# Ledger of designs, part 146: peptides against a protein of PDB entry 3B8E

Target 1, 230 residues: chain A of PDB entry 3B8E
Amino acid sequence: PFLIFIIANIPLPLGTVTILCIDLGTDMVPAISLAYEQAESDIMKRQPRNPKTDKLVNEQLISMAYGQIGMIQALGGFFTYFVILAENGFLPIHLLGLRVNWDDRWINDVEDSYGQQWTYEQRKIVEFTCHTPFFVTIVVVQWADLVICKTRRNSVFQQGMKNKILIFGLFEETALAAFLSYCPGMGVALRMYPLKPTWWFCAFPYSLLIFVYDEVRKLIIRRRPGGWVE

## One batch from the design tools (peptide; made by RFdiffusion4, then SolubleMPNN)

Design b1_p22_2_s2 (from b1_p22_2, 19 letters changed)
Fold by OpenDDE base, seed 3:
Parts: C-alpha cells; structure tokens; sequence
Structure b1_p22_2_s2 (fold): chain B 230 residues (1-230), chain A 22 residues (1-22)
C-alpha cells in the first residue's frame, strides 16, 4: 500500500502506523503459529532434496506467503479503497497523480470526477475513512491466508485446524481489527475513522477467492505431483 | 499532543521505509 502510494501518487490508502499494526500485531503471531504447524504426513515420505539442484520447499512457501497471497491481499485492500473513493466521487483514474494536490492544505478546491470541489478537511475525512476498511479487509483476507498456508498439498478439510496458536492468532487479529475500528479516538490517534459493520463483508469475496484458489492449486498438485504449480 | 507524536512517528517511519526500499 505504501509503495503504491508513492509510485502512483494517489491518496494514502493505509497509514504507516496501521501498516505497523498489521506487521507487528496481525502478522507476527500467525507467522509464529505457522512455524510450529504440524508437518504434512507426506513431507516425511519425501527423500532429502539435493540442495544444489532442487529448490527448497521453504522458498516456495515463502514465495507463496509473501508474494502471491500478499498481492491478493493488497488487491483486496485496494478494491475497498477504490470503492469508497468512487462512492465519494473520485474514480480510480482520477486518483492517479492527485496526491500532491490532495495533501496540500492550501488547496481547497480539488475537483472530483464530477467537478465537485473538496476542501482539505473533506479530503482528509475521506482518506481516513478508507484506512479502517482497508485494514479490516486485510484482516479478513488473512483468515483465509493463514488457513491455506498450513498445508502445501493437503486440503484444509483433510488436515483440519490443529494448531492452537494459529487459532489464537486469528482471534487476536480480529480483536485488534475491532479495537482499531471502533475504539474512540482512533480517528485522531491512528487516522482510522469508525467502520460501518457492513464493510466487514466487503472482504469476504476475496477471502473466498483465496480459499478457492488454494484448494484448486492443492488439488492440481495432488493430481499432478511435480507440476509447475508446486 | 497525541497528534504531533503520531505525525512524528509516521514521518520517521516513512523515512526509514524509503531508505530500506531504495
């Protein structure tokens, strides 16, 4: 989110403090939980890989967790961001390059896609309105992400939810999301304005998408071991 | 103030992130 903010010069979709809350508060406990996840039964059946010729299993898992799934999470957050801004008159194309004028407190006549002028205060309210649902979207998407990262090949339905630390992590990140979304003063302290409960559901399609994607991927791996998706 | 402290922390973090990403 921060990189896209800089590169595309769009209004800040998620504040730096909220990013820290994600990295330290929502991602750390789940990451630890995954480190202690029970190995798949089939992993023990595999012969040791040649470290010179074979890619490490860990590299593939890391690539999936921080690359592919991370990109889907970001897309989910940005979807929510663009929806909110579009509902307030700022279409996605209009946001490109707008940051300079958006963040200038002396410009009080920034036009939206429909020619409506926005004061600095009005723009910041809309920006901060995006932060909370963006954060919540990431958390909801992480529910699916954390579950799918437990296994490489087996379906979640086959292995089940055995890691108590993972379950704790899911509750912790959800509780943190609720706290940051609804606790008084978060608008001032973290630039996160209160979230309407309906916005929690905005991320569900993405969570489902990740879940379906991973189950399909795992199904392909099971049917075609050593394929390109492994 | 809380707002000033937040702003300072955010600025510091943004600077550090920029340095790490360069």
Amino acid sequence: as target 1 above (230 residues)
Amino acid sequence: SVEETRKLVEELLEEQLKLLLE
Scores: peptide ipSAE 0.016, ipTM 0.313, DockQ to the pose 0.020
Fold by OpenDDE base, seed 4:
Structure b1_p22_2_s2 (fold): chain B 230 residues (1-230), chain A 22 residues (1-22)
Amino acid sequence: as target 1 above (230 residues)
Amino acid sequence: SVEETRKLVEELLEEQLKLLLE
């Protein structure tokens, strides 16, 4: 998110506080939970691998898969960001290069896509209105990530939800998202304005996309062992 | 203030990221 913010020079889609909450709050418990995840049933039954070649290839493929999932997460967040800004009169194309004027408190006549002028205060309200939904979107997408990360090869339907700690992680990050979204004072303290409940659903297509992507990937792996998508 | 501190951190992070992307 921050990279796109800098490269595209768009208004800040996600604040540093929310980034920290993601990195420290939402990712820690899942990471711990995954450490306690039971091995895949097929992993324990796998034939011995070549420890030199297969390890390196596997690490590369895992890194690629997680990189792809991370890209989908980012896209989900930005989708929510662009939707909110578009609803407030700022179309995505208009946001490109707008940051300089957007963040200048002395410019009170920044025009939206429809020629409406926005004061600095109004712009910042809209910006901070995006922070919470962006964060929540990432959390919702992470639900799918956590579910799919249980296994590398087996389908979620085959492996099931056995790790109670992983389930706890899902609730923890959701509770954190709810706290940050609805607790009084979060708008002032963290620049996370209250979220309308409808925005929770904005991320669901992307969560589904990740889920489908991973299931398709795993299906290909099962049908073509040793493929490049493994 | 918390806001001032946040702003400073954000500015620093932005600067560092800009440098990394150059």
Scores: peptide ipSAE 0.019, ipTM 0.354, DockQ to the pose 0.022
Fold by OpenDDE base, seed 1:
Structure b1_p22_2_s2 (fold): chain B 230 residues (1-230), chain A 22 residues (1-22)
Amino acid sequence: as target 1 above (230 residues)
Amino acid sequence: SVEETRKLVEELLEEQLKLLLE
């Protein structure tokens, strides 16, 4: 998200504080939960033909898979970001290169896509209004990610939700998202303004996309053991 | 004060992030 902010010169879609909340708040418990996840039976029973090369290949493949999932996750966040800004009059195309003027407090007549002038304060309110939905989008997408990442090969339907710590992590992550989204003062403290409940659903298509992506990936792995997707 | 502190932290985090991206 931050890279796109820099490269595209768009208004900041996700604040650094929000990123910190993701990394330290939402990811920590899930990461711990995954550390205590029962080893996947197929991983434990798998004997690599060449432990050195196959380990390296597997690490690369895992890294690539998680990189792809992370990219889809980011796309979900950006989708929410663009939708919110579009609802406020800023179409995605208009946002490109707008950051310079957007962040300039001395420019109080930045025009949206419809010619409406926005003061610096108004722009920042809209920007900060995006932070919370982006965060929530990440959380919702992470639901799918956390559910799928506990297994490499087995479908989530086969493995089930056996790890109580993972379930707790999902709950904690959701509770944190709700707290940050609806607790009074979060707009001032973290620049996370209250979120309309409807925005929670904005991420669901992307959560589903990740879920489907991973299930397809796992299906391919099951059908072609030792393939490039593994 | 809270806002100023937030801004300071945010700026610091942004700088750290930039360093990580180099």
Scores: peptide ipSAE 0.020, ipTM 0.362, DockQ to the pose 0.020
Fold by OpenDDE base, seed 2:
Structure b1_p22_2_s2 (fold): chain B 230 residues (1-230), chain A 22 residues (1-22)
Amino acid sequence: as target 1 above (230 residues)
Amino acid sequence: SVEETRKLVEELLEEQLKLLLE
């Protein structure tokens, strides 16, 4: 998120303090919970033929899994960010290069995509309105990501939800999201304004899409072992 | 104020992030 903020020169989609809350509060517990997930039956049945190469492959697989989770979370967050800004009159293309004027408190006539002028205060309100839904979207997407990343090959319907620690992690991150979204003072402390309950559902289509995509991918892997999609 | 402190922390963090990404 921060890289895109710098490169695209767009309004800040998520505050740095909130990013830290994601890294330390939202990602840590689920990551720990995944460490306690039962090993895949297909992986456990495969005896390591070459410990050195197999270790490298496992490290690559783990790195790819964490990298993909982070990427999907970021994409989900940005999706929600762009939706909210578009609903407020700022189309994605219009946001490119807008940061300089957006963050200038002395410019009170920044135009949206429809020619509506926005004061600095109004812009900051809409910006901070994006932070909470962005965070919540990450959590909602993470529900799907954590579930689908349990197995590389098996369907979630086959593997099941046997890890109680994972279930607890999902509950904990949801509770944290609710706390950060609705606790008084979060707007001042974290630039996270209160979230309307309807915004919790904004990420669900995206999460469902990722879930379906992963299940289809896993189905292909099962039908075509050693394929490029693996 | 709490808001001033928050802004200061954010500015410091952003500066550190920029340095790490350069």
Scores: peptide ipSAE 0.018, ipTM 0.291, DockQ to the pose 0.020

Design b1_p22_2_s3 (from b1_p22_2, 19 letters changed)
Fold by OpenDDE base, seed 2:
Structure b1_p22_2_s3 (fold): chain B 230 residues (1-230), chain A 22 residues (1-22)
Amino acid sequence: as target 1 above (230 residues)
Amino acid sequence: EVEEVKKLVEELLKEELEKLLK
């Protein structure tokens, strides 16, 4: 998100403090939950035939899978960001290169895609309104990521939701998202304005996409053991 | 590569946060 902000010179889709909340807060408990679930699933893994080569291949494949999921997650966040800005009159194409004027407090007549002029304060309200749903989108996509990454081979329907730590991680992540979205003062402290409940649903298509992606991946692994998708 | 980019972004964000906190 931050690299795209710099490269495309668009308004910042996610605040720096919010990014820290993702990296340190949102990812920590889910990562712990995954570590426990992986330990349970690894007991069922056959010992690699060649520990050196198979470990390297597995690490590459895991890294690739996490990279792909991370890209889908980022796309989901940006989709939500662009939808909100478009609803407020800023089409995605118009946002390209707009950052310089957007962030200039002395320019109070920045035009949207429809010729409406926006003051600096109005622009910052819209920007900070985007931070919360971007964050929530990431959290909702992480629900899918957390559920699918608990097992490398088994379908979610086969493995089920038996791990209480995983369920706790999902609950904690949701509670954190609700706290950051609705607690008074978060607009000042984290540049996250309150989120309308309807915006939580914007992330669901991407969560579904991740579920479908993982189920297809796991299906391929089951049909072709030792393939490049594993 | 994705993990390297992620680390780079995290470092850049940390630097920007340090600037904001000063």
Scores: peptide ipSAE 0.000, ipTM 0.265, DockQ to the pose 0.032
Fold by OpenDDE base, seed 4:
Structure b1_p22_2_s3 (fold): chain B 230 residues (1-230), chain A 22 residues (1-22)
Amino acid sequence: as target 1 above (230 residues)
Amino acid sequence: EVEEVKKLVEELLKEELEKLLK
């Protein structure tokens, strides 16, 4: 998300505090939960791989898979961001290069895509309105990430939801998102304005996409053992 | 390579965060 912000020079889609909440608050418990995840039934039954060749290949492929999932996650956040800004009169194309003028407190006549002028205060309200749903979108997408991380080859339906710590992590992450979204004063303290409940659903297509992607990937791995997708 | 990229991204993020906080 932040790289696109820098490259495209768009208004900041996610606040610094929200990034910290994602990195430290939402990812820590899930990471711990994954450490306690039960070994995959298929991994435990496998013959030892060639430790030199298969380790490097597996690490690269895992890194690629997580990289791809991370890109889908970022796309989900940006989608929500662009939808909210578009609803407020700023089309995605118009946001390109707008950051400099957007963040200038002395410019009070920044025009939207329809020629409406926005004061600095109005722009910041819209920006901060985007922070909460972006954060929530990331959280909802992370649900899918956590669930798919349970297995490398087995379907989620085959492995099941046995890790109670993982389930706890999902609830904790959701509770944190709800707290940050709806607690009074968070708009002032964290620049996270209250989120309409409908915006929680904006992330679901991307979560589903991650699930489908991972299930397809795992299906390919199961059908073609030793393939480049492993 | 992935770890190097992660470190680079973290450094870039930190620098930009510092700019935004100022």
Scores: peptide ipSAE 0.000, ipTM 0.236, DockQ to the pose 0.036
Fold by OpenDDE base, seed 3:
Structure b1_p22_2_s3 (fold): chain B 230 residues (1-230), chain A 22 residues (1-22)
Amino acid sequence: as target 1 above (230 residues)
Amino acid sequence: EVEEVKKLVEELLKEELEKLLK
């Protein structure tokens, strides 16, 4: 999200503080939890790794974890961002290159897509209104990400939810999201205005998309062992 | 390589955070 903010010169979709809260708060505990995940039921059926020929980290796994899934997460956040701005009169195409004027406190007549002029204060209110839903969208999508990362090959339905630390991680990230979204003063401290409860549901389609995507991927791996998807 | 990139991004974000907090 921050890279797109810089490249496209759009209003900031997610504050830097909030990004740090994601990386340190919502990602750390879940990542630790995955280290303690129970082995897949079929792990003992695999031959021992050859340390001389087998890469420790699969390039395909890295590409999927940081590339594909990360892109879906970002798309979910940007969807909520664009919806909120569009509801306030700023169509997605109008946001391109707008950052310079948007962030200038001396310009109080920035026009939206309908010719309505916005003061600096009004623009910052709508910007900060986007931050919270974006963050919550990332958290909800991370639920699916954490669940799918438990296994490489087996379906979630086959492996189950036995890792108590993972469950704690899901609770912790959700509690943090709720705290940052609804605690008084977060609008000033973190530039995150309170979230309407309805916005929690905007992330669910993307969470479902990741879940379906991974289940399909795992199904392909099970049917075609040694394929490029592994 | 991924960890190095992640660290670099975190450093950049930290710098930007410091700018925003001034």
Scores: peptide ipSAE 0.000, ipTM 0.233, DockQ to the pose 0.031
Fold by OpenDDE base, seed 1:
Structure b1_p22_2_s3 (fold): chain B 230 residues (1-230), chain A 22 residues (1-22)
Amino acid sequence: as target 1 above (230 residues)
Amino acid sequence: EVEEVKKLVEELLKEELEKLLK
């Protein structure tokens, strides 16, 4: 997210607080839930043919898969960001290169895509309004990520959500997102302004995309054991 | 590497935030 922010010179889509909430609040319980999840019996039973090379390959493949999922998460966040800014009059094309003027407190006449002038304070409110939805988008996408990470080979439909810790992680993550989104004072304290409930649904397509991506990946792994996708 | 990148991004974001708050 931040790399795109720098490269595109757009207003900051994700605040530092939201990043911290993701890393420390959102990812912690899910990560713990995954650690306590019983490894697929097949993962534990499959002896590596070559412990050194197969471990390295598996670590690389896992890292690549997580990297790809992370990219999809980021895309989901940015999508939500662009939708919110567009609803406030800033179309994505207009945001390109706008950062310099956006962040300048002395410029109080930054025009949106419709010629409306925005004060610095108004711009910052809109920017901070994006922080919460971006965070929530990440959370919603992480639901899929957490669920898919439960299994390496088996479909979520096959293994189900039997892990109580996983369910607790999803609940905690959702509760944190709801708290940060709707608790009074979060806009002032954390620069996370209240989120319209409708924005929760903006992430669902990306959550579904990750889910489908992983199910397809797992399907390929099941059909071609020992392939490059493992 | 991903964690390092995350940390770097967090630091950069923190610096930018501090610049904005100043």
Scores: peptide ipSAE 0.006, ipTM 0.260, DockQ to the pose 0.036; fails the geometry check

Design b1_p22_2_s4 (from b1_p22_2, 19 letters changed)
Fold by OpenDDE base, seed 1:
Structure b1_p22_2_s4 (fold): chain B 230 residues (1-230), chain A 22 residues (1-22)
Amino acid sequence: as target 1 above (230 residues)
Amino acid sequence: SVEETLKLVLELLKKELEELLK
């Protein structure tokens, strides 16, 4: 998100503190949850044909899958960001190159896509209003990611949600998201203004996309064992 | 350049930190 902020010169979609909350707060418990996830039966039954090459290939495939999921997460966050800004009068195309003027506290007449002038303070409120839903979007997408990562080949419907630690992780990240979204003072403390409950649903299409992606991937793996998507 | 990009990142991080410390 920060790289896109720099490259596109758009208003900051996700603050550093919010990023830290994701990395340390949101990702930690899910990562622990995955560490305690019971190995899939097929994983335990797999015998490497060539330990050197098969390990390397597997690591590459895993890295690719996580990279793809990460891209979907980022897209989900940016989608939410653009929706919020558009709702506030800033269309995506208008945001390109706007950062310099947006961040200049001496410019109090930055126009939105409809000619409405925004003071620096108003702009920052809108910017910070994006931080929370971006974070929440990441959390919601991570629900899917966490659930799908517990298995390599089996469908979520087949494996189920048996790991209590996983469930706890989902609860914890959701609770953190709720805390950051609705606790008074977060706008000042963390630059995360309160979130409308409806924004929780903005991420659902991307969460669903991850589920569909993973289910399709797993389906391909099941139909073509040892394929490149494994 | 990579160096200029890095400087920009650092400046932006610094700015954000300053805003948080206000």
Scores: peptide ipSAE 0.008, ipTM 0.289, DockQ to the pose 0.026
Fold by OpenDDE base, seed 5:
Structure b1_p22_2_s4 (fold): chain B 230 residues (1-230), chain A 22 residues (1-22)
Amino acid sequence: as target 1 above (230 residues)
Amino acid sequence: SVEETLKLVLELLKKELEELLK
């Protein structure tokens, strides 16, 4: 998200506090949950044909899969960001290159896509209004990510959700998202303005997409062991 | 680069913290 912000020169889609909350609040417990996840029985049974090459290939494939999931998460966040800005009069095309004027405190007449002028304060309110939904979108998408990360090959329905730490992680990140979104004064203190409850649902299609993507991937792996998707 | 991104994040964080402390 931050790289796109720099490259496209768009208004900041995700605040520093939000980034910190993601890194420290939402990722830590899930990472712990995965560390305590019982190794898939099939991973334990599958003797590497070549311990050196097979480990490297597996690590690369895992890294690539997580990279793809991360891209879907980012797309979900940006979708939410662009929808919010569009609802406030800023179409995606108009946002390109707008950052310089957007962040300039002395410019109080930045025009939206419809010719409405926005003061610096008004622009910052809209920007900060995007931070919370972006964060929540990531959290909702992470639900699917955490669930699919339990297994590499088996379906979620086959493996089940027995890891109590994972369940705790899901509640923790959701509670954090709710706290940041609805706690009074959070908009002033952390520049995370309150989120309309409807915005929680904007991430669901992307969460479902990740889930479907992973299930299809796993299905392919089960049907074609040793394929490039593994 | 990752380093440039990190630097920018840190700068933004510093600015935000300074604003919060005022």
Scores: peptide ipSAE 0.012, ipTM 0.325, DockQ to the pose 0.025
Fold by OpenDDE base, seed 3:
Structure b1_p22_2_s4 (fold): chain B 230 residues (1-230), chain A 22 residues (1-22)
Amino acid sequence: as target 1 above (230 residues)
Amino acid sequence: SVEETLKLVLELLKKELEELLK
């Protein structure tokens, strides 16, 4: 999100401090939980890997986390961001290159897609209104991500939810999201304005998408072991 | 450039931290 803010020069979709809260607060416990996940039943049955010829497990994990699933998570967050800004008169195409004028406190006549002029204060309210639902979207999508990442080949239904640390991680992420979204003062401290409860459901389609994507991927792996999808 | 981008990121981080400390 922050990289897109810099590269595309759009209004900041998620505050830097909030991103740090995600990385340190929401991602750390789940990452630890995955380290303690029970070995996949078929992995223990595999012969020792040849490090010279076999693909590194680490490359596959990185590809899933940052290349595939991480991209879907980012898309989910940006979807929420663009929806909120569009509802306030800023269409996605109009946001490109707008950051310089958006963040300039001396410009109080920034026009939206409909020619309405926005003061600096009004723009910042809209920006901060985007931060909370973006964050919540990431957390909700991470529910699916954490569940699917514990296995490479087995379906979630086959492996089950036995890792208590993972369950704790999911709870911690949800509790943190609720705290940051509804606790008084978060709008001032973290630039996260209160979130309507209905926005929690905005991320559900993306969580479902990740879940379906991974289940299909795993199904393909089971049918075609050693394929490029692995 | 990468250097300019890094400087911008650092400036933004600094700004946010300063605002949080007020």
Scores: peptide ipSAE 0.009, ipTM 0.333, DockQ to the pose 0.024
Fold by OpenDDE base, seed 2:
Structure b1_p22_2_s4 (fold): chain B 230 residues (1-230), chain A 22 residues (1-22)
Amino acid sequence: as target 1 above (230 residues)
Amino acid sequence: SVEETLKLVLELLKKELEELLK
């Protein structure tokens, strides 16, 4: 998020402290929970033919999986960010290069995509209004990602939710998201304004799409073992 | 340049920290 903020010169979608809270609070517990996930029966049956090469392949696969999860989460967050800003009059194309004027306190006539002028205070309210939904979107997307990443080939319906630690992690993430979204003082401390309950559902279509996509992917892998989709 | 980008990142981080401390 911060890199995109710099590269695209858009308003900051999520504060650095909040990003740190995601990395340490929401990502760590689920990552630990995944370490206790039951291995797929097909993976366990494959004796490592070459321990050195198979270890490297597994490390690469794990790193790719974690990288993909992080990317999907970021995309979900940015989706919510752009939706909120668009609803407030700032279309995505208009946000490109706007940061310099956006962050300048002395410019109180920044125009949105419809010619409405925004004061610095108004812009900061909108910016901070995006932080909480961005965070919540990451958590909601992470629900789906954590569930689907349990297995590479098997459906969630086949593998089931046997890992109690993972289930606990999902509830903990939700509780943390609720705390950060609704606890008094978070708007000042973390620049996270209170979230309307309706925004919790903004990420659900995205999570559902990822879930369906992954189930279809897994179905293809089961039907065509050794294909490019793996 | 990479140096200018790093400087910008540091300035932005500093600004964000200052805003959080207000």
Scores: peptide ipSAE 0.009, ipTM 0.308, DockQ to the pose 0.025

